# Peptides against a protein of PDB entry 6RGO, part 57

Target 1, 392 residues: chain A of PDB entry 6RGO
Amino acid sequence: MALKLLGFNQDATCFSVISSNKGVTIYNCDPFGKCFELEKSTSNDEELDFLVEMLFSTSLIAVVDKTIGASKRKKLKIVNTKRKATICELTFPHEIMDVIMNRKIICVVLKSDQIFVYDISCMKLLRTIDVRGEKLKSTSKFRNSEAVGDIGVRVSLSTDNNSILCYSSYSKSDKENAPLNDIVVFDALKCIQINVLPAVHQSNIVCIACSPDGMLMATASEKGTIIRVFKTIDTENDEPILVNEFRRGSRPSRISEMKFNHDNTLLACVGESDTIHIFALPVTTTEADANEDDTLQQSSHSLSSSINGLQYISKGLANRFGKIIVSKIPTQSQQRHVAYIKIPENAKYRIGFPKDTTNTIHICGEDGNYLVYSIPRNEVGPCTLVKSNTFD

## One batch from the design tools (peptide)

Design b1_p19_2_s1 (made by RFdiffusion4, then SolubleMPNN; from b1_p19_2, 10 letters changed)
Fold by OpenDDE base, seed 1:
Structure b1_p19_2_s1 (fold): chain B 392 residues (1-392), chain A 19 residues (1-19)
Amino acid sequence: as target 1 above (392 residues)
Amino acid sequence: MKELEEEAEKILENLEKLK
């Protein structure tokens, strides 16, 4: 059977899949099993495509039928899974590309590069963000960008009640082909722009992850070689704060998803590569608890392992992009622990971090595998498989 | 978990009344 992964919910307690024969199935992670099934409404042999966004492990889901030829690609449905009933329906002027939610907000991304922000409690429209409209104020020519391939606006929303929305925007360059390489940070509740991070990559941003608390954001471009982590709200001299830069690899490979764990200590990424990468984030010690004198003389055995990857802070990027003050990451060579999971070639995987176990990652594959891995704390190396289940 | 489900049920009930 062809499976298509829709992903994990916000706390990785559930994941959703499309089965070509059955329609949408939602699985519970623990205990493992089917918790909801949305049957295919039509006997047509058309390739099923859906968006499904679940509000944590609750009975509230948002569903979009994206199946080719379906008039439903512009329709958002709010479904009660316990009643198997559509409670609310919204129709949009353009095809829905993405849907994200938390306890307060639903954001709907359209093919028109518009983001519709709703209060979930009443489905009242709070804001329409027109990502193209900001570009059109600078460039009079509507290029009929029929040639906008798989490059659209990317979004991520904090899972907390602060509802920090991060989205990709067009650079202010007078070039007709300005890349989607800016990030806007938006308070989705107050409907205010908080921050703008200009030119965070040289090419279009294809993946964004917001931390659960909305304080951090990770970005990746079409190259997928470098991941950047920024503060969302905080600025230094009105400039964006780059917290981390990670190298996933030397070879270009698309990143499809990134996730922070619940305590902002880990960032995972997955995509077209045979490897899920997990990066350790430095704990920002707030200066307060510097008093405990724990003189543990851990002997600096110089494992001069070939961390040759970090030395290319190319001095050259500082001159052309406005001074991203890379706040001097204290030159303490805190070995950025990198963990990895090998996945089958040609299988698409999705990732999620459970809330209760900060060193555990959930993954699921279009190969029908649901896998739970333990992440090594103090070592660079492979994750350990803890649990496996299969689904159809 | 229970609090989130109760909140989701309340949202769903409110949305049903707006229909």
Scores: peptide ipSAE 0.638, ipTM 0.956, DockQ to the pose 0.846
Fold by OpenDDE base, seed 3:
Structure b1_p19_2_s1 (fold): chain B 392 residues (1-392), chain A 19 residues (1-19)
Amino acid sequence: as target 1 above (392 residues)
Amino acid sequence: MKELEEEAEKILENLEKLK
């Protein structure tokens, strides 16, 4: 049977799949088993397509039927899984491309490059963000590019109550083909733009991940060779917004998903390659608890010596061209993965980090495998398979 | 787990009352 993966929920306690014969099925990870099924309404041999976003392991889900020919591609349904009932329906002017949620906010991304931000508690519209309208205000040329190709606005939302929304935006370049290579950081609760990260890649951004606390953001371009990690908020201390640059590989490959673990110590990525990559993030020790005297002489091999090749772009040019954030990490400081998982080349996989185990990753494949891996802490190497289940 | 389900049930009940 053809399976299509929808992904894990926020805490990796559940995952959702589309089965060509059944419709949408939600699985619980532990104990492993079916927890919800949404039957297909049509007997037709049409390729089923859905968006399903689950609020953690709760009875609240958002569903969009994206099946071709379905008049439902513009409809968001809030469903109670225990009652098997639609509680709310919203209709949008354009096709829904993505839906993300946390305990406070639902964001709906449209094919029009609009983001609708709702208060989940009452489905009140808080904000409409018009990413194209912002571009059109900056660029006098109305491109009637009906070619909404495979490149649209990407979004990620923090899983906490701070509700930090990161989204891709068009660069302010006077070029008719401005790439989606800017990032906007937005407080979805207050409806305030917090930050703008210009030109974080040379090409369109195709994947974004926000950390659970909203303090970090990871980005990947169409090339998928480099992953960049940024602070979402400007720190007063002139600290670099770009905190890490990771090399996934030398060959171009699309990254489909990235996830932070719950303590911001790991970043995983998956895509069209035969390998899930896991990267270690530097622990930002908040200086506050540094009073306990444990002299662990971790040999700080001073990475000091190779920084001397930083051409000081003089302070004068930095004020006229908005802070070129990307310029300061030399290509030599690109870290590789600390761990990896080999997956079948032709199977799409999704990833999730469980809340209670910082060194465990959940993965599921369109091959019908649900797998739990242990991540090595002290060595660079393969992850160890801990648990395996199959689904249909 | 129980707290999140109780919050989701309250949201669903509130949305049902707004119909």
Scores: peptide ipSAE 0.635, ipTM 0.955, DockQ to the pose 0.852
Fold by OpenDDE base, seed 2:
Structure b1_p19_2_s1 (fold): chain B 392 residues (1-392), chain A 19 residues (1-19)
Amino acid sequence: as target 1 above (392 residues)
Amino acid sequence: MKELEEEAEKILENLEKLK
């Protein structure tokens, strides 16, 4: 059967799939099993396309039916999974491209490069963000390319109550083809822009991940060779703080998803490559808990010295060219993965980090595999398979 | 888990009243 992965929920306790024969199925990860099914509304042999976003493991889901007709692709349904009932329906002026939520906020991304920010508790519109801005409305004919993979606005939302929204924005270049290579950090609750990270990549950003606490973001461009990690809120001399630059590979390959673990110690990425990469983030030792474990100090010193080396390079180059070229981390300081998972070629996978086990990753494939891996801490190497289940 | 479900149920009930 053709499966299409919708992904994991915020805490990787559930994942959603589209089955060509059944419609949308939501699986619980532990205990493994079906927790919800949305039946196919039509007997048509049309390829099913849905957006499904869950509020964690709750009975609240947001659903967009993208399969049938232009009117359904503009409708967001809030569904109670226990009652199998549509509670609320919103209609948008344009096709819905993405939906993200947490306990406070729903963000709806439209094909118009607009982000609608709602209070989830009442579905009150808090803000409409127009990413193109007023000036760019004139020239960009809606690319009528229904091409699966068109470059649009990317979003990520913190899973906490702070509701930090990171989104890709067009660079201020007067070029008709300005890349989506800026990042805006937005407080979705207060409806204020917190930060702007200009030109974080040379090409369009195609993947963004916000940390669960909203303090970090990861970005990848169309090339998918370099992943950059930034602080979201904090700045140094009004400049963006680049925390890490990771090299996924030398060959271009699209990254489809990135996730932080719940303690911000790991970043995973998946995409068109045969490999899920897991990167270690430097633990920001807050000075307070310096007392107990003497043994981990040696590895942290090497990372801190490399970060301090980054600070020295940033000061010298920033002054001359008013483009904040995110100081190209010298290719020598580009970190590699600390762990990896091999996946079948041409199988699309999704990733999630469970809250309770910081060294565990959940993955699911369009091949019908749900897999739980243990991530090695003390060595660079493959992850160990801990649990496997199948779904159809 | 229970707290999250109770929060989601309250949201769903509030949204149902606004329809």
Scores: peptide ipSAE 0.626, ipTM 0.954, DockQ to the pose 0.839
Fold by OpenDDE base, seed 4:
Structure b1_p19_2_s1 (fold): chain B 392 residues (1-392), chain A 19 residues (1-19)
Amino acid sequence: as target 1 above (392 residues)
Amino acid sequence: MKELEEEAEKILENLEKLK
């Protein structure tokens, strides 16, 4: 049967799939099993396409039926899974491309490069974000969906109540073909732009992940060779703070999904490659008030080896093009993965981090495998398979 | 988990009353 993965929920307690014969199925991860099924409303011959976003493991889901005709692809349904009933329906002017939510906010991304931000509690529209801006509306030939692949506005939302929304935006270049290589950080509750990260990659951003607390953001371009991690809110001298730069690989490969774990110590990525990569983030030691007076005078003369790290100030022409965040990190010192998972070639996988086990990752494949891996803590190497289940 | 479900049910009930 053809399976299409929709992904994990916010805490990786559930995942959603499309089965060509059944429709949408939501699986619970532990105990493993079906928790909801949405029956196929269409004839057997139509390829099923859906968006499903679940509010954690609750009875509240958002559903978009993309299978039949332009009208359904513009409808968001809020469904009570326990009652199997549509509670609310919203109709948009354009096709829905993505839906994300947390306990406070639903964001709906349209093919028009608009983001509609709603208060989930009443479905009141808080903001419409027009990523193209008013001036670019005139030249918007809708990207012919056929030739220039799945390049659109990408979004990620914090899973906490702060509701930090990160989205890709067009660079202010006067070029007709401005890349989607800027990031905007937006407070979705207050409807305020917090930060703008200009030109975080040389090409379009195709993947964004926000940390659960909204303090970090990971980005990947169409090349998928480099992942950059930024602070979302904090700036240094009005410039974006690059926390990490990770090398996924030397060969171009699309990254389809990235996720932080719940304590911001790990970043995972998956895509078209045979490998899920897991990167370690530096633990931001919150200076806990270690008021503990303990006077232990251990005089260890740590030799201050003044490694004069030659700041190769490449005096590269700061020409008038927006300051590409030139990685201050030399290409040779780019951090590699600390762990990896091998997956079948050409199998699409999705990833999720469970809340209670920060060194565990959940993955599911269009091959019908749900797999739980343990991440090594003290060594660089493969993850260990802990549990496996199959689904249809 | 239970608190989140109670919150989701309350949201769903509120949305049903607004219909």
Scores: peptide ipSAE 0.634, ipTM 0.955, DockQ to the pose 0.846

Design b1_p19_2_s2 (made by RFdiffusion4, then SolubleMPNN; from b1_p19_2, 5 letters changed)
Fold by OpenDDE base, seed 2:
Order: sequence, then structure tokens, then C-alpha cells
Structure b1_p19_2_s2 (fold): chain B 392 residues (1-392), chain A 19 residues (1-19)
Amino acid sequence: as target 1 above (392 residues)
Amino acid sequence: SEEEEKFAEEILKKLEELS
């Protein structure tokens, strides 16, 4: 059967799939099994397409029927999975491209490059963000984005109650073809822009991940060769703080998803390549808990010295050219993965980090595999398969 | 969790009362 992955929920306790024959199925990860099924409403042999965003492991889901020919691509449904009932329906002026939520906020991304921010508790519109801004209203040419690469606004939301929204924005370059290579950091609760990270890549940003606490953000461009990690809120002299630059590979390959683990120690990425890459983030030791074991200090000192070396290079180049060229981390300081998972070629996978096990990753494939891997801590190498399940 | 489910049920109830 053709499966299409919708992904994991915020804490990787559930994942959603589209089955061509059944419609949408939500699986629980532990114990493994079906927890919800949305039956196919149409007898047509049309390829089913849906957005499903689940509020953690709860009975609340947001659903968009994106099936071709469906008049429903502009409709967001809030569904109670226990009652199998639509509780409310919102209609948008444009096709819904993405939906993300946490306990406070639901964000709806439209094909118009608009982000609608709602209070989930009452579905009150808090903000409409127009990513194109007022200046681009004159070019009423909707690019027929029949251009095969769905280059649209990308979003990520913190899973915590702080509700930090990171989104890609158009560079302020007067070029008609400005890339989506800026990032805006937005407090979705207060409806305030916190930060702007200009030109974080040379090409369009196609993947963003916010950390669960909203303090870190990872970005990848269309090239998918380099992943950059920034602080979201903190700045140095009003300049963005680049924490890490990771090299996924030498060959271009699209990254479809990135996730932080719950303690911000790991970043995973998946995409069109045969490999899920897992990168280690430097643990910011807050100075307070300096009392326990001496042995891990040597590895942290080398990372901190490399970060401090980055601070020295950043100060010198920022002043001269007015473009915050995020100081190219010297290619020598580009970190590789610390762990990896091999996946079948051409299989689309999704990733999630469970809350309770910081060294465990959940993955699921359009091949019908749900896999749990252990991540090695002390060595660079393959992850170890811990659990396997299949789904249809 | 049961607390998260209760929270979701409270939201769903409020949304049902507004529809």
C-alpha cells in the first residue's frame, strides 16, 4: 500500500500516516498500536493528502484535507478523536501549507506566505503575519509555484508554553527573486518579534527546527549540506549568535525534517539521503553545577575554546560590510555527525525524540517501519536498533 | 498524560461551546 508519513507529534509518543486505502491513521509508539483512524471520505482513486497535527498524545487534532480536487484544502478542522467529531472548522482565503501547534498556540501557514496565529483555547486570531510584507503586494503574480520545489515559508514552534515561533522570511534585497533566507523569531503569545537573523543561508531555507524550549533554532537550505544552529533570543552586540555549524554531507540533498531532543544535546536530520544524521550540541554548562565529575571536562573545553575562537572572528568581520555575513565558521570547525542511522534509498522517514529518553530516537518510514534506536554517547558510530514494529 | 488529555478535553469543550 502507498503510505505517506505525516510525522511524529511534539514528544514522539504518536505518529500519523496516510494509507491510500484507510485514510489517516494515528499510531501510539508505546504501547505500539492504532489509537485513531479517520476513514477515507471519498471513493475516488485520488491520492490522499492530509495535514494532521496532534496536540501531544491527546484527543485534540487539527486536520486539513489537501487531496487534489478537494474543496477542503482551505479548511482547518479541529477534531476530537475520542468522539470522532469535528468540533470547529476554520476556512482560509488560501490553501493551507502547514499547521503547527502546542498547548497554547496553533499556527496556520498559507500558500500566500501568511501565518495565522491562534489562541488554541478559543481559536481567536492573535496575529496575521504577512511574510511578503507590504512592498510585495504590487507583484500580484502569484508565482505559479508549479516550480517543482515547494519553496514556501517554513515554520517551527517551540513545544513549551513560551511558544517561540521561528519562520523563514524574504531577504530585504530589492531583487524580485529575494530568497527566503532570513529567519524571524516571534513570541506567538505576546505577538512580538523578538529577533531577526538575516541571510542565515545563501539560498532558500527549506527546513527549520526550534528547540522544545525555544532557545535554539536549526536551519537548512535547499543545498542541505550545512545545518546552522543559532540562539533564538540571545544576541551579542545586537548580532545573531551562531552556536554550531554542522556538515551533513558534501553532496546536495534536501533535508525534510530536523528535530532537537528534549534537553537540547542532540539535533537529528532526515531527508532524501540514505542516512539520518545525529549531531551533538555543546552542553552549555551553567556555572552552578560545577561540583560533579571531572572526567567530561576535557571534551567540553575543546568545544568552548572553538566557540570562543568563533566569537573573536565574528567581531572583526561584522563592522566592515554592514551585511551580517554570519561569519563562515571556518570549514575546519564544521562538525560532522556523532551518530547515524542507515535507511532504505528512496524511503521517506520522519523523526522524533521522546521526552523521557534523551539518547533514544523514534523513526518511521513510508516502508511501514516504526523503529526505535539508541544513540551512542561515547563513540562516533551507528545507532543501535532497540525496537521494531510494522504498520500498514 | 491524563493531565494533558484533561486539558485537551477542556479546550475541545470550549471550542464546542463557541461553534
Scores: peptide ipSAE 0.450, ipTM 0.918, DockQ to the pose 0.931
Fold by OpenDDE base, seed 4:
Structure b1_p19_2_s2 (fold): chain B 392 residues (1-392), chain A 19 residues (1-19)
Amino acid sequence: as target 1 above (392 residues)
Amino acid sequence: SEEEEKFAEEILKKLEELS
């Protein structure tokens, strides 16, 4: 049967799939099994296409049926899975491209490069974000959807209640073909722009991940060779803070998904390559209140290894275009993965991090495999398969 | 969790009352 993966929920307790014969199925990860099924509305051999976003492991889902005609592709349904009933239906002016949610917010991304931000508790519209802005409305040749890989607006939302929304935006270049290589950080609750990260890649951003707490953001371009991790809110001298730069590979390969684990110590990426890569992040020691008085004098000599990191400031022409975040990280010092998973070639996979086990990753494939891997802590190497299940 | 499900049920009920 043809399977299409929709992805994991926010805590990787469930994942959603489209089966050509059945419709939408939601699986629980532990205990493994079907928890919900949405039957296909038509007997036609039409290729099924859906968006499904689940609120954690709850009975609340958002569904978009993209299978039949341009009108259904504009409808968002809020469904109670226990009742198998549509509770609310919203209609949009354009095709829905993505839906993301947390306990506070639903964001709906349209083909028009608009983001509609809703209060989930009442489906009240809080903000419409027009990513093209007023000036670019005239050049609205809607991208032809026939190109497998249309470079739309990308979004990611923090899973916490702070509801930090990161989205890709067009650079302020006067070029008719401005790339989607800026990032905007947005407080979705207050509807305030917090930060703008200009030109984080040289080409269009195709993947964004926000950390669960909204403090970190990972980005990848259409080249997919470099992943950059930034602070979302904090700035140094009004400039974006690049925390990490990771090398996925030397060959171009599209990244389809990235995820942080729940403690921001790991970043995973998956895409068109035969390899899921897992990168280690530096532990931000939150200075916990060291109020405890205890006097222990141990004089451990801090070897101040003055790593004179030669800032090769390549004096390359900083022409008048916005400061590309020139990686201060030399290409040779780009961090590689600490762990990896080999996946079948040409199989599409999705990834999720469970909340309770920060060194475990859940993956599922269009090959019908649900796999749980253990991530090595103290060594660079392959992940170990812990559990496997199959689905159809 | 049971608390998250209760929260979702409260939202779903409120949305049903508004529809």
Scores: peptide ipSAE 0.460, ipTM 0.921, DockQ to the pose 0.889
Fold by OpenDDE base, seed 5:
Structure b1_p19_2_s2 (fold): chain B 392 residues (1-392), chain A 19 residues (1-19)
Amino acid sequence: as target 1 above (392 residues)
Amino acid sequence: SEEEEKFAEEILKKLEELS
C-alpha cells in the first residue's frame, strides 16, 4: 500500500500517516500501536493528501483535507479523537499549506504567504501576518506554482508556552523575484516582532526548526549543504548571533525536516539523502551556582575536538545595496555530524526527539518502518538500533 | 499526561460551546 508520512507530534510520543485504503492513522510510539483512525470519506481512487497536527498525545488534533479537487483545502477542522467528532471548522481565503500548534497557539500558513495566528483556547484570531507585505498585494501574479517548485513561507513554533514563532520572509530587494531568505522571530502570544535575521542564506529557505524553548533556530536553503543555527532573541551589536554552521554534505540535497532535542544539545536533519545527520550543539553552561563541596573527579574526558577559535568574523559584508549578509563561518570551522542513521534510498523519513531520553531518536518511513535509535555520546559514528516496529 | 489531556478536553469543550 502507498503510505505518506505526516510526521511526529511535539514530543515524539505519536506519529501520523496517510494510508491510501484507510485514510489518516495515528500511532502511539510506546507502547507501539494504532491509537486513532480517520476513515476515508471518498470512494474515489484519488491520491489522499492531508495535514494533521496533534496537540502532544491529547485528543485534540487539527486536520486539513488537501486531496486534489477538494474545496476542503481551505478548511481547518479541530477534531476530538475520543469522540471522533469535528468540534469546529475554520474556512480560509486560500489553500492551507501548513498548520503548527502548541498548548497556546495555532498557526495556519496559506498559499498567499499569510500566517494566521490563533489562541487555541477560544480559536480567536490574534494576528494575520502578511509576509508579502502591502506592496506585493498589487502584483496579483501568484508565482505560477507549476514552474517555481514548492517555495513558500516556512514556519516553526516553540513547543513551550512562550510560543516563539520563526518564519521565512522576503528580502527587502526592489526585485520582483526577491528570495525568501530573511527570518522573522515573532512572539505569537503578544503578537510582537522580536527579531529579524536578514539574508541568512543566498537562496530561499526551505526548512526551519525552532528549539523547544524558542531560544535557538536552525535554517536550511534549497541547496541543503549547510545548516545554520542562530539565537532567536539575542543580538550582538544589532547583528544576528550565528551559534553554529553545520555541513550536511558536499552535494545539494533537499532537507525536509529538522528537529532539536529537548535540551538543545542535538540537532537532527532528514530529507532526500540516504542519511539522517545528527549534530552536537555546544552546551551553554548556565552558571549554575557551583556550591563548593563534592570533589567527585568525574574525569569528563572532554573530547577536545579542537574548537579552533570561532573567530566571530562579525564583518557583515555590506553588499552594494547596504544589506548586511550574515557572515559565513569559514568552511574550515564547519562542523560535521557526530552521529548518523542510514535509511533506504527513495524512502521518505520523519524524525522526532522524545522528551525523557535526550540520546534517543524516533524515526518512521514510508516503507512502513518505525525505528528507535540510540545516539552515541562518546564517539562519532552510526546510531544503534534499539527497537523496530512495522505499520501498514 | 493526564493533566495535558484534561487541558485539551477543557479546550475542546469550550470550542464546542462557541461553535
Scores: peptide ipSAE 0.465, ipTM 0.921, DockQ to the pose 0.886
Fold by OpenDDE base, seed 3:
Structure b1_p19_2_s2 (fold): chain B 392 residues (1-392), chain A 19 residues (1-19)
Amino acid sequence: as target 1 above (392 residues)
Amino acid sequence: SEEEEKFAEEILKKLEELS
């Protein structure tokens, strides 16, 4: 059967899949099993496409039927899974491309490069962000709307109540072909722009991850060779906004998903390659906990020496042409993965980090495998398979 | 968790009352 993965929920307790014969199925991870099924409404052999966003392990889901030819591609449904009932329906002017949520906010991304921000508690519209309209106000040249290929606005939302929204925006360069290589950081609750990170890659951004607390953001371009990690907020100290640069590989490969773990110590990435990569982040010791246990200092010293090299490059170029955040970081400062998982070359996988186990990763494949891996902390190497299940 | 499910049930109930 053809399976299409939708992904894990925010805490990796559940994952969603489309089965060509059944429709949408939600699986619980532990104990492993089906927790919800949305039956196929159409008898036709049409390729099913859906968006499903689940609020943690709860009975609240957002659903979009994206099946070709359906007028439903513009409709968001809020569904109670316990009652199997649609509670609310919203209709948009354009096709829905993405839906993300937390306990406070739902964000809906349209094919028009608009982001609609809602209060989840009442479905009140808080903000419409027009990423194209902002570009058109800055650049007098109307681009024909039809050339929206596979490159659209990307979004990520913090899973906490702070509701930090990161999205890709068009560069202000006078070039007709301005890439989606800027990042905007937005407080979705207050509806305030917090920060703008210009030109974080040379090409379009295709993947964004926000940390659970919204303090960090990871970005990857269409090249998928370099992953960059940024602070979302400018610290009052002259600290570099760019905190890490990771090398996934030397060959171009699309990254489809990135996730932080719940304590911001790991970043995982998955895509079209045969390998899930896991990177270690430097523990930002807030100065407050610097008093206890001497023993962890030895491993942190090797990582900190590479970060000090990043601080020296930022001071020299700041003066004349706006915050060039991405000066040429020497290729020698690019960290590799600390851990990896080999996956089948032709299988699409999704990733999730469980809340309670910082060294565990959940993965699921369109091959029908749900796998739990242990991540090595003290050595660079493969992850160890702990649990496996199959689904159909 | 039971607290998260209770929170989602409270949201779903409010959305049912607004529909």
Scores: peptide ipSAE 0.455, ipTM 0.919, DockQ to the pose 0.896

